# Ledger of designs, part 162: peptides against a protein of PDB entry 9GMZ

Target 1, 343 residues: chain A of PDB entry 9GMZ
Amino acid sequence: TGFPLELLTRPATERLAYFENYTVAHPRLKEVYEILMRTIAEPAGASFIFVYGASGVGKTTLRLRVEQKLTELALPKLESDRARVPVVGIEAIAPESRYFNWKEYYTRALITLEEPLIDHKFDYGVRGISRDNFGKINVESKVVAPALRRALENALIHRHPDVFFVDEAQHFGKVASGYKLQDQLDCLKSLANMTGILHCLLGTYELLTFRNLSGQLSRRSVDIHFRRYCADSPEDVQAFKSVLLTFQQHLPLAETPNLVDHWEYFYERTLGCIGTLKDWLKRVLSDALDREATTITLKDLQKRALSVAQCQKMFKEIQEGERQLSETEADVQNLRSALGLGA

## One batch from the design tools (peptide; made by RFdiffusion4, then SolubleMPNN)

Design b2_p18_8_s3
Fold by OpenDDE base, seed 4:
Order: structure tokens, then sequence, then C-alpha cells
Structure b2_p18_8_s3 (fold): chain B 343 residues (1-343), chain A 18 residues (1-18)
């Protein structure tokens, strides 16, 4: 089934919002979604989940769909426990400085945990944290990072989410000269241990650096690789074409554009990353709606495509990440073989 | 089938994100 045909009579903003909110179910997303949902339901003593993959593979879409599902599943429990938040998700911000801003991170996490719609008021036990008349959290500039951490620990314990999501988590790796990345990991580990809350870090292949630095985190973490589609796999090419066909059917335009016939061009400019594809199509759809166009042309696609130079850079970053994973898998097999464990 | 599971997930994902 395609988009609701009634959208063709609706404002451009509503048509664009439909496409923005639409998610294509595709094999890689399904696989990672099922693994992530199962791991959240049964952490088996894990304190961390690492979800890594290419930029634009769809990690944020995965997070949002898991947050939606966890919220839906928690509704019966939320009626009895009004203090509970089922899930919390934040995006880690790239530091403006060469150092990760923990004060900003804790502030954003507190603001997200304490949505204005939560009826149950909580005292953080920290001076300079208050709610305004609209229930929004206000953090005074004088509040120091250790106090914000204690407030977040107390809030996480009280709200008891099934998982705490941190998107773009590779930004924790941005440390100033002379600081250790290990100190950032120990800080995150301590937060998870003190709260008893499962943390899910989503990010690029730069998260592999975190995975390798802590032998203690490795024992308490689950790893999930969100793979792109590869052009050398017939199955992956077919899945990518099926995604294009689905997007073609869900673009709210009077004439259905033929995206599938241009699959190689879409692959060239997305590297098999469905998030990059969706964002590209969203930009092109916006331009088409602004000019009241009946369809999307190849020329319209070309205007909003990533440059070849951008794609070449992204592809090198992907290849380096995929290489590091392949080496890690080979090292595990070599270790197993050396231990006399079969493959 | 895996296809039926994908279709079921597609139905779940047909709901707009909040």
Amino acid sequence: as target 1 above (343 residues)
Amino acid sequence: SEQEKLEKLAEEFSKPLP
C-alpha cells in the first residue's frame, strides 16, 4: 500500500511530515531492531549495548522506533507507576571545545527524563535545579557537573527506564590533549552501575575505540553492528531496490517517480545507507512540493545529491570501520583456534 | 516467513513517530 491519496489535497507541510514520519521496514533494520528489543528485555547482566554503523545507516530511526515500541509496551505499567519513564533517549553533542562537555550532557539528560508532562514531581536534592511554571527543568549556571551527575543518578533511579539511549555517542571520544578516553568510559560505566540502568550507545565506527579500551565493559556489553547494504551482495542489492520501491510508493506526489530504475545512482550517492537515502529524498520532496511539482525527476535528484567527493570521503570512513570489525572477528577466531575451540 | 515478519514490522512502522 502506498501513501494515503488524500495527502495530494493536503498542504505541502502535511505531505512532507508524512514522508518524514514514514519508516521503511527493511531487512537490516528488522534484524537490528529485533536484537535490540530482545537485549533490552533480557540484558543478562549487561550494562551497555553498543550499536555501531556507518553515518546515515539509520541508527536514529532505529532508536526512535525502539523508543516508540518500549513506550507502547510500558503503558499498562505506567498506569500503576506514575513515576516511571519507560525509555529515555538523548543525542550526544559534538563539543565546541576539544573536550566533551559533561555538564551539558547531564543537563540535557535531566531535561529529557523530566518532560513537562510527567505529573509526578521529583526533588533532585540539588540546589539550582528547579521546574518552571510549565514544568520545564531549569538548571542554574552555578550548578557544577558533579551535582548534575548526582541529580541524573537520582532521576534515573526514580524514573527507572528500561534503557537510556545516547545517540551520536562517538562524541564521548572527543577528549582534550592529555586526557584519557578511559576516564570517559569509567564515568559512563559508573553512571550505569550507580543507577542500575542499561545504557545503549549508538554511533559511528568510532565507537569501536570504546569497545576496545575497556576489558571490563567488554564483559558487560552487547555489540550490535548495523550494516549498510553492499553492492557486491545480490541479496543486499535486492533489499536496496525494494527500499527504493517502497519509498517510491510513499512519496506523496501525483505521479509516482521511478526511483528503482536509478538504483545504481542512488547506491553511488548513499553507499547503501538508508538514512542517507531518506534524507536525500526528503530534501528533493521538499523542493518538489515548494514548486507544486507532480513528480521528481533525475535533475531534481542531482540538485540535492551528495557530491562525489563527499561520497568518496564517507566510503573511506566506512571501509576503515568495516576493516576494523573484520580484523576483530578474525582475532576472535584466531584466539578460539589457539585455545583449541572449534570455529 | 521472514517476509511475513517484515510485513508485520512494516505495519508497526506505518504508525507515525510521535
Scores: peptide ipSAE 0.406, ipTM 0.917, DockQ to the pose 0.157
Fold by OpenDDE base, seed 2:
Structure b2_p18_8_s3 (fold): chain B 343 residues (1-343), chain A 18 residues (1-18)
Amino acid sequence: as target 1 above (343 residues)
Amino acid sequence: SEQEKLEKLAEEFSKPLP
């Protein structure tokens, strides 16, 4: 199946939006999606889910597709419970200051939880939190972080989402020198425990530090590794080629480009990360649409490719993350062997 | 099959993101 041919007569903005909204179903995304959906449905006493993997592997796409599915599944229940929000998702931002801005985090979470269209307006019980005439939340600058936390706890209890997503969650680790990442994790753990809401943290391999810092979080967490495709695996190479084939069929251009014949170049410049691939193709498509081009060429691809230096840096970060996982697996095996449990 | 499950997921992912 390809793109709707009617798009060829549509504005460049609509053609680009089609490709932006398009998601390729691929084996690694399917696996992680199924595990994540199952874990959200049956958390088995887990308070946290950690989804970690390379930058550009597709974690944000995974989150958005899970949010969509949870919303669709909740619709029949939301008719009877108008106070409920099925899912909430925020992106953690890197703090400009040396300190994690909890006030900003709580404010963003409250704003995201309180959709203007929710009929049942919640009283936060906190002075300086209001709604405008459109139902949008406004938080006055005088509201302190402990009050915002209580407002968020109450809002999460009242709205009762099936999961709270935090994307780019590695930014919680960017704490000032001398502050413990542990204190941030204990704060998140306390929020999850007080609300009874399952938290899903998505991020880079820096999230592995969160597993190591809190043995108590590890007991109440489910870990999901979103792997890239590896060129040393014939199955992974075939999956990557199949993704390229699907993308070439879903580029809304008059002439279908042959991406598959360039699979090695695509792999070299994406490291097997499908998000990086999609973003690259999006930039190239935008350029092609701006020129009213009928297709994309290898020169168009080369113009928007990541540099070799960027790829080398990204590859080192991936190798370090994959190494840390392998060490953790070896430590578990060593522990099992030391306990007299078979490997 | 695993392929049929992938195709079904592809159909779900054909929907625009909200």
Scores: peptide ipSAE 0.391, ipTM 0.914, DockQ to the pose 0.154
Fold by OpenDDE base, seed 5:
Order: sequence, then C-alpha cells, then structure tokens
Structure b2_p18_8_s3 (fold): chain B 343 residues (1-343), chain A 18 residues (1-18)
Amino acid sequence: as target 1 above (343 residues)
Amino acid sequence: SEQEKLEKLAEEFSKPLP
C-alpha cells in the first residue's frame, strides 16, 4: 500500500512529516531488529550490546523503532508500576574538548530518564538537581560529575529500564587516547554493573576499536553488525531495488516517481545505506513540495545527491570497517580450528 | 515465511514514530 491519498490535499509540512516518520521494513533492518529485540528480552548475562555499521545505514531508525516497541510492550506493566520507564535512549555528543564530558552525558541521561510525565517523583538526594513547575529536571552548574553519576545510578535502579541506548557512541572514543577510551568503557561497564541495566551502544565501525581495547567487555557483550547492501550480491541488489520501490510508493506526490530504473545511481550515491537514501529522498521531496511539483525527476535527485568525493570518503571508511570484521571472523575460525572445534 | 515476517514488520513500521 502506498501513502494515504488524502495527503495530496494536506500542507507540505504534513506531507514531509509523513515521509520523515515512514520506515521501510527491509531485510537488514529486520535481521538486526529481531536480534536486538531478542537480546534485550534475554541478555543471558550480557551487560552491553554493540550495534555497529556504516554511517547512514539506519542505526538511529533501528533505535527509535526498538524504543517504540519496548514502550508498547511495557504499557500493561506501567499501569501497576508507575515508577518504571521501559527504555531510555540518548545520543552521545562529540566533545568540543580533548576530554569526554561525563557531566553532560549524565545530565542528558537524567533529563531523558526523568520526563515530566512520570507520576512518581524521585528524590535524587543531590543538591542542585530540581524539577521545574512542569516537572522537567534542572541541573545546576555547581553539580559535579560524581554526584550526577550517583543520581543517574539511583534513577536507573528506580526506573528499571529494559535497556539504556547510547546512539553515536563512537563519540566516546574520538578525543581519547586508547587508555582514556578503556577508562571510559570501564566507567560505562561500572555503571551497567552497579545498576543492573543493559546498555546498548550504537555507532559506526569506530566502535570496533572499543571491543579490541577491553577483553573483559567481550565476555559480557553481544555484537550486532548492521550491514549495508552490497552490489556484488544479487540478493542485496534485489533488496535495495525493493526499498526504492517502497519509497517511491510512499513519496506523497501526485505522480509516482520511477526510482527503481535509477537504482545504480541511487546505489552509487548511498553505498547501499538506506538511511542515506531516506535522507536524500527527504531533501528532494522537500524541494519538490516547495515548488508544488507533481513528481521527482532525475535532475531533482542530482541536485541533492552526495558528491562523488563524499561517497569515496564514506566508502573508504566502510571498507576499513568491513575488513576489520572479516579479519575478526577469520581469527575466530582459525582459533576454532586450532582448538579442534569443527568449522 | 520470511516474506510474511517482513510484511508484519512493515505493518509495525507503518505506525508513526512518537
């Protein structure tokens, strides 16, 4: 089924919002979604989940859809436990300074965990943490990072989320020496252990560096690779064409554009990353709506495409990440063979 | 089938994000 036809008579803002909120179910997203949902339901003693993949593969979309599903599944329990929050999700910010801002991280986590709509007000026992007249948390500048950590630990214990999501988690590593990165991971591990809350870190292939630095995290972590579609796989090409077909049916325009005939050009400028594809189509849709256009042309697509230089840079980063994973898989196979475990 | 599971997931993903 395509978009609701009534959208053609609606404002451009509503038409754009429809497409923004629309998610294509595609094989790679389904696979990762099912693994992630299963791992959250049955952590089996894991304290961490790592979800890694190319920039623009759709990790944020995955997170938001999992958060939505966990919230839906928790609703019957929330009637009896008004203190419970089913899930908490934050985005890690790239630090402006040479050091990761733990104070900002804890503040954002507390603000997200303690939404105004929570009936059960918790006293953090920390001076300088208050609620405004709308129940929103305010953290005074004088509150130090160790006090915010204790407040977050207490809040996580009291709210009992099934998982704590951190999107763009590679930002923990960008400014730290390898040792500082390990210290940051040990800090997160300590937070997960002290609260009993499962942490899910989503990010680029830069997250693989985190796994290599902490052999202790490897024993209590589940890894999920969110793969792109590859043009050398006929199955992946067919899945990518099917995504284009679905998007063309869900663009709220008077005339359905033919995106599928241009699949090679879409692949060239997205590298098989569906998030990059969606963002591109969103920009092109916005331009079409602003012009009151009936459809999207190849010229409209070309105007909003990533440059070849951007695609080449992104592709090099992807190839390096995929190489590191292939080496790790080969090392596991070599280890199994050396142990006399069959393939 | 895998297709039926994809269709069911498509129905879930047809819901707007909050």
Scores: peptide ipSAE 0.403, ipTM 0.916, DockQ to the pose 0.182
Fold by OpenDDE base, seed 1:
Structure b2_p18_8_s3 (fold): chain B 343 residues (1-343), chain A 18 residues (1-18)
Amino acid sequence: as target 1 above (343 residues)
Amino acid sequence: SEQEKLEKLAEEFSKPLP
């Protein structure tokens, strides 16, 4: 089924919002979604989940859909336990300096965890953290990072979410030295251990560098690779074409564009990343709606495409990440062979 | 089938994000 035809009579803002909120179910998203949901339900003593993949593969969409599902599943329990939050999700900010801003991280985590909809007022035990008359958390500028950490630990223990999501988690790795990177990882480990809350870090392949610094995390983490679609796989090409077919049916335009006929061009400019594809189509749809156009043309697509130079840069970053994972898989095979476990 | 599972997930994903 395509978009609701009634949208054609609606304002451009509603038509664009429909497409923005639309999520294509596709094989790679389904696979990672099912693994992530299962791992959250049965962490088996894991304190961390690492979800890594190319920029624009759809990690944020995965997070938001998992957050939605966990919230829906928790609703019956939230009626009896008004203190509980089912899930908390934040985005890590790239540090402006060589130092990660933990004060800002803890503040954002507290603000996100303590939405005004939570009837049960909690005292964080920290002077300078208060709720306003609307129930919104206010953090005074004088509150120091160690105090904010204690407030977050207490809040996480009290609210007991099933998982704490951190999107763009590669930003924890953007520090000036390897020692500081280890300290950042140990800080996160300590937060997970002190609260008993499962942490899910989503990020680019740069997250692997962060993950690999701690051999000790191997026993306490689950790794999930969110793969792109590869043009050398007939199954992946067919899945990518099916995504294009679904998107063309869900573009709220009077005439359905034939995106599938241009699949190679879409692949060239997205590298098999569905998030990049969706963002591209959203920009093109916005332009078409602004012009009151009945359809999208190849020229409209070309106007909003990533440049070849941008795609070449992104592809090099992907190839390096995929290479690092392939080396890790080869190391596992070598370890198995060395253990006398046949290949 | 894998297709039926994908369709079921598509129905779940048809809900707007909050």
Scores: peptide ipSAE 0.399, ipTM 0.916, DockQ to the pose 0.157

## One batch from the design tools (peptide; made by RFdiffusion4, then SolubleMPNN)

Design b2_p19_1_s1 (from b2_p19_1, 9 letters changed)
Fold by OpenDDE base, seed 1:
Formats: structure tokens, C-alpha cells, sequence
Structure b2_p19_1_s1 (fold): chain B 343 residues (1-343), chain A 19 residues (1-19)
């Protein structure tokens, strides 16, 4: 079924919001969702989950759907345990400075953790952290990063989420000159160990640097590769065409555009990344609604497409990430072969 | 699966803002 036809009589803002909120279930999203949900339910002593893949593959969509599902599953228990938060999800900010801002990270994590109107006042044990009468956390500017860390540790222990999500986690790799990336990872490991809370880091292929830094992480981490669709796979091409077909049915326009006939152009400008595709279609839909257009054309698509130079840059970054993973898979196969585990 | 699509679609509906 397509979009609700009643949307055609609604304001442009409601029509755009419908498409923005709409999520296509596609094979790679389903696969990674099922793996992630299973891993959260049965972490088997893991302290970390790493979800890595191309920019615009759909990692944020995955996070939001898992957060929603975990919240839904926890609702019956939250009636009896009003102190519990089922899940916490934050986005790591790209630092303006050459170093990751831990103070800002801890502040945002605390705010997000306590944003649910939890009836129970929690004492963070830190001066300069207060909750107002509306339940909003206020953090005074004088509160230092080590104090905010202790407050977050205490809050995570008290609220006991099933998982702590950090989106755009490659930003932890932004370290000042003379500091080690290992120190950032050790800070995260310490937070996970002190709280007993499973951490899920979602990010680009730059997140693989964290995986390579510590062979000891292998025993305490689960890796999930969120792959793009590849044009050399007939199954991936068919899945990508099916996503285009679904999007064309869910664009709230009077005339359904034929996106599927242009699948190669969509692939060229998205590299098989469904998030990039959705964001492109959102921009084109917004332009069409602003013009009161009945449909979208190839010219409208071209106006909002990523440039060839942008696609070439993104493709090089993807190829480097996919190469690093392929080398790791080959190393595992070589290790198995060397151990006399037949191929 | 059609079921997973339906779950994601239902989940994507704007929750009415709690008044």
C-alpha cells in the first residue's frame, strides 16, 4: 500500500513529515536489526557492540528502530520499576577543537538519560548538577569532566538500560596531538566496566581503528557490518530497485514518479546507501511541495543530487573500509587454514 | 518481510504529541 491519499489535501509540512518519518524495511536493515536485537538480548559477556558501515547506509535509522523496540518491550516492566530506563541513545559530536569534548559528551548523556519524566528524583552525588521542577537536568558550567563522568556512572547504574547507544562514534577518534586513541577507548571501556552497561558504538569505517587498536576487545566486543548494496550482486540490485519502488509509492505526490526506471542513476549518486537515497528524495520532495508540483522529474532529481566529485570521494572512503574488512576476513581464513581447519 | 515493513511503518507514524 502507498501513502495515505488523504495527505494530498494536507499542508506541505504534513506531507513532508510523512515521508521523513517513513522507514523502508530493506534486507540489510532487517539483517542488522535482527543481529543487533539478538546481541543486546544475549551479549554473552560482551561490553561493546560495534556497528560500522558507510556514511548514509542507515545506522541512525537502525538505532532509532532498536531504541523504539527496546522501549516497547520494556513498557510492562517500567510500570513496576519506575527508576529504570530501557535504552539510552546519543550522538557523539564532532569536536570544534582537535580533541573530543568529554565534558559535553557526559552532559548530553546525562540529559538524554534523564529526559524521560522519571518520577524518582536521583541524586547524582555531584555538586552543580540539579533537576528542576519540570524534571530537566541542569549542569552548571563549573562542573568538571571527571565529576560529570561519576554522575553518568551513577545514573547508568541506577537506571540500568539494556544498552547505551553512541551514534557517530568515529568522533572519539579525534584526539589532540600527543594523545593516544587508546586512551579514548580505555575511557569508554572503563565506563562500560564500572556501570555494567552494554555499549553500542555506531559509526563509519573509521570505527575499525578502535577494533584494530585492541586485540583484547575481541573477547568483549561484537562486530556488526552494516553493508551497502553492491551493483555487482544481482540480489543487491534487486533489493535496491525494491527500495526505489517502495519510496515512489510513499512519496505524497498526486502522480507517482517512476524512480525504478532511473535505478542506475540513483545507484550512481547514492553508492547503494539507503540513507543517502532517502535524504536525496526528501530534498527533492521538499522542492516539489514548495512548487506545488504534481510529481518529480529527472531534472528535479539532478538539481539535488550529490556531485560526481562528492560521490567519488565517498566511494574511495567506502572502498578503503571494505578493503580493511576483506583483509581481516582473509586473515581469519588464513589463520583457520594455518590451524588445519579446512576451508 | 512484509511483517517487518508493517512494524517499521507503524513505528514511523507520528506519535501524537502527548498533550
Amino acid sequence: as target 1 above (343 residues)
Amino acid sequence: SAEFQAILEEASKPKEPLK
Scores: peptide ipSAE 0.023, ipTM 0.483, DockQ to the pose 0.065
Fold by OpenDDE base, seed 3:
Parts: C-alpha cells; structure tokens; sequence
Structure b2_p19_1_s1 (fold): chain B 343 residues (1-343), chain A 19 residues (1-19)
C-alpha cells in the first residue's frame, strides 16, 4: 500500500505532514514496542524503564506510539474517571547552563499533565500555580523548584498515569561541578516512589551510566535496548531495505523514487537508524515539494545527507554504547557460569 | 508484519483532540 493518491492534489504542507505522521513498522520497533507495552502493563514492582539506543534510532516514535496506544486503551475508563490521564510524556531539555533545570522540568511536566481540556480543577496546594480562563497552567516566576515538585507529585497521584515518559533523558546527566549523577537519579527515584508512577526514561547510551551508578535502581528497573540495524547481519540488511521500500511508497510524489537501489548510501549516512533515515527523507521531501518536483534524485539526497564527519562521530558514540552492553552481557554469562547456571 | 503496519498506520492518524 502506498500513500493516498489524492495527496498529489493537496498543498505541500499536507503532503509533508502525511510523511511526518507516517510510521514504518520495522522489526526492531515492533520488538521494543511489544516489550515496552508488556512492561507498562506488568511492571512487576519496577519503578523505572530505561529505553536506550543510538541517536535517531526512533525512540521518540516509539514513545508517541505507546502514548497513543495507552490513550486508546484508557478511553473506556476515562469516561468514568475524568480526572485520570492515561500517559504523560515530556522531553528533557538540554539546559543552556551546565546544570539540569529542575524548575523547568517540573513546570513542563505540570503543563503537559494538565492539558486545558481537563475540566477538573485541581488545587496543587502551591501558591503561584493557577489555571487561566483557557485551562492552561500558569506558574509564577517566584515558585521555587521544591514547591513545583510537590505540585507535580500531587498532580501525578491525582491523575494516576500508567507511565511517565521522559525523552532525551541523558540530559539529566548534565550536573553541576560538585553534584553527582547519583543525586539526579535519587531525585527521580524519590519522585517515582512518592507518586507510585512508573517512569520510562528514553535516551542515548549515556543512560547506561545511570544503570552502573545505582545498584538500587537496577533492582527496580527494566532495561530495553533499542538496537539499530547492523550491516554485518543479512537479516538486518533485509529489514533496512524493506524500510526503504516502504518509505519510497509513502513519499507523496508523482513518481516513486528508487531508494532501495541506493541502500548502501542510505546505510552509510544513517548507520542503520530509522529515525535518522526518516528525518533525512523528510528534509529531501520538503525541498522537492518546494520545487514542485515529480520525484527525488540522488543529488537531492546528497544535498541533505549528514556529512561523513557527522556520521563518524555518531558511529563512535554507537560503538562505545554497543561495547559497554556487550561487556555487560559477557559479565552476566560469566556470572551465570560461575554460579553453575547454564549459559 | 502487515498487521503491525496496520496498527501503526491507524495509530499514526491524527487523533481528533480528545474533546
């Protein structure tokens, strides 16, 4: 199945929006989605889920799909419990300062949790937090981080989401000189414990440092590795080619471009990361639509490709993360063997 | 699978804002 042919008569903005909203089902996304959905349904006393993988692997797409599914599954219950929010998802901002801004984090979490459409007014018990006439939360500048935390704790308890998502969670690692990454984890752990809400942290392989620092978090966390496709695996290469075939069918252009014949070039410039591939194709599609072009050419692809230097940097970060995981897997096997448990 | 693609495509539809 391709894109709806009617899109060819629609404005460039609608054609681009179609492709932006389109998600290719691919084996790694399916696997991680099924594991994540199962873990949210049956957390087994876990307080945290860590979803880690390469930048541009598709973690944000995974989050959005899970949020949509959890919302759909909650609809019958939301009719009876209008105070409930099924899921909350935020993106952690990279602070402009060297320090993670907890005040901003709590404010954004509150704003996201308290969408204007929730008729149920909740008193946060904190002076300087109000709703405007449009139901939007307003946080006065005088409200301090500890007060915002209490407001968020109360809101999370009252709204009782099945999971709280934090995307780009590696930004919690941006600590002051003299603060430990452990202190940030203890803050998150305390929030999860006080609210009883499952937290899912999505991020790069830098999230592995969080796992290593807290042997107490490891007992209350589930780890999900969102792997890229590897060129040394024939199965992964076939899956990557299948994704290219699907994307070429869903580019709303008059002539279907042949992306599959260029699979090696797409792999070289995406490192097997489907999010990076989608973002690249989105940029190229935007340029093609602006020119009223009938198709995408190799020259159009080259114009919007990541540089070799960018790919080399990203690949080093991936190799370091994959190495750390491989060492951990070997350590687990060695521990099992030493315990007399079969491999 | 075609089934997972269909689920993702259905989920990809802009939901009407929950009124």
Amino acid sequence: as target 1 above (343 residues)
Amino acid sequence: SAEFQAILEEASKPKEPLK
Scores: peptide ipSAE 0.014, ipTM 0.434, DockQ to the pose 0.064
Fold by OpenDDE base, seed 4:
Structure b2_p19_1_s1 (fold): chain B 343 residues (1-343), chain A 19 residues (1-19)
Amino acid sequence: as target 1 above (343 residues)
Amino acid sequence: SAEFQAILEEASKPKEPLK
């Protein structure tokens, strides 16, 4: 089924919001969603889940859909335990300085855990953390990172989420030396251990560096690769075309644009990343709605496309990440063979 | 599956603004 035809009579803002909220259930998203949901339900003593893949593959969409489903599944329990939060999700910010800002991270995590709609006021036992009249958490500038950590530990224990999501988690790795990256991982590990809360780190292939640095994290982590669609796979090409067809049907325009006939151009400018595709189509839809256009043209697509130079840079970063994974898989197979474990 | 698409579409419905 396409978009609701009633949207054609609605304001441009409602038409755009429809497309923004729309999610295509494509094969790679479904696969990763099923693995992630199963791993959250049965972590088997894991403290971490790593979800890695290309920038714009759709990791944030995956997170949001898992958050929605975990919230839905928790509703019967939330009626009995009003202190419980089913899931927490934050985005890690790139540090402006050479050092990851733990104070900012803990502050943002606390603010996210304590949505204004949570009726149960919790006292964090930390001076300089307060709620305003609207229930919003205020953290005074004098509060130090160790105090914010204790407040977050207490909040996570009290709210007991099934998982704590950190999106763009590669930003933990932006530390000036390898020694400092280990300290960051040990800090995250300690937070997960002290709270008993499963942490899911979503990010680029730079997260693979985290796996390699901590032999103790590797024993307590589950890895999930969110792959892009590859043009050398007929199945992946067909899946990508099916996504284009679905987006074509869900663009709230009077005349349905033919996206599928331009699939090679869409692939060239998205590298098989569905998030990048959605963001591109969103920009083009916004421009079309602002002009009261009946459809999207190739010229409209070209105006909002990533440049060839941007795509070439992104593709090199993807190829390096995919290569590192392939080498790791080969090393595991070589180790198994050397141990006399059959293929 | 059609079920996964239906779940994602239902979850994509604009939350009615809590009045």
Scores: peptide ipSAE 0.021, ipTM 0.460, DockQ to the pose 0.065
Fold by OpenDDE base, seed 5:
Structure b2_p19_1_s1 (fold): chain B 343 residues (1-343), chain A 19 residues (1-19)
Amino acid sequence: as target 1 above (343 residues)
Amino acid sequence: SAEFQAILEEASKPKEPLK
């Protein structure tokens, strides 16, 4: 099973778009997808889900696939409930200022929640929120953050999504002191409680700092660790090689490149992160298509690889996150032992 | 999508060790 051979006669743009849209399923993605889908279906009183893992592990791919599945599952109900939106997903932006821009966050959330195709028009009761001729939400600059929050609360209640996704959620914390981070989490918690909508925050291991700051979130949160593949695990190495095999079969080139034989080099420059691998291969494919090349070479790979210095920085950030989780697992075992619960 | 479900099912099959 490889790419459609007809792509070899198609424009470079279509060939690249095929690879961009192609998703390799791999064991870690499947595991996290199944846990996340189950948790969304049965929150068990949770108000938050935290999905954390290395940068480039594939969290955005996970989000998009869950959004697609939730939309598909909701379609039969949307025929009877035209006001419903099954899922809403946004990406948090790193603030340019020392303060998280809640006005921008609420505006983006409202714009995403209120797509033009929704037949049931909702009046937010907020002056300066309107729809254009295409039904797109427009927010005037005069609208203040508290008014946008009330509009979003009302919209979330009315549209009743099964989950609200926030990707790159570590950006809530980047500029805040630990105290300001707590205030931001309490704000999100209040939004989840007021609307009854489950929130899923996806991000790097920097999200662990959010979890540790809010002892109240711990009782109403589910944690999902999206692990990378580790070179010290034979099973993880085999899974990583299998991903390389699948990617080499889905590169729309006349000659299938041998990626698998270079698995150690791919591992060195991706740290076992499949999103980083896909982005690397996408850059190399683009260069190959621009040259009308029949295949990709090791030299083409080397030209678009992350530098050793970038990989070393990313690896230190991963090791710190993995260490914090291992300490937490040990603390749980110590707590169980101290409670007289068997290991 | 049915395509993603098929990919998930295929990823679940024990792949033969790459020789």
Scores: peptide ipSAE 0.116, ipTM 0.746, DockQ to the pose 0.089

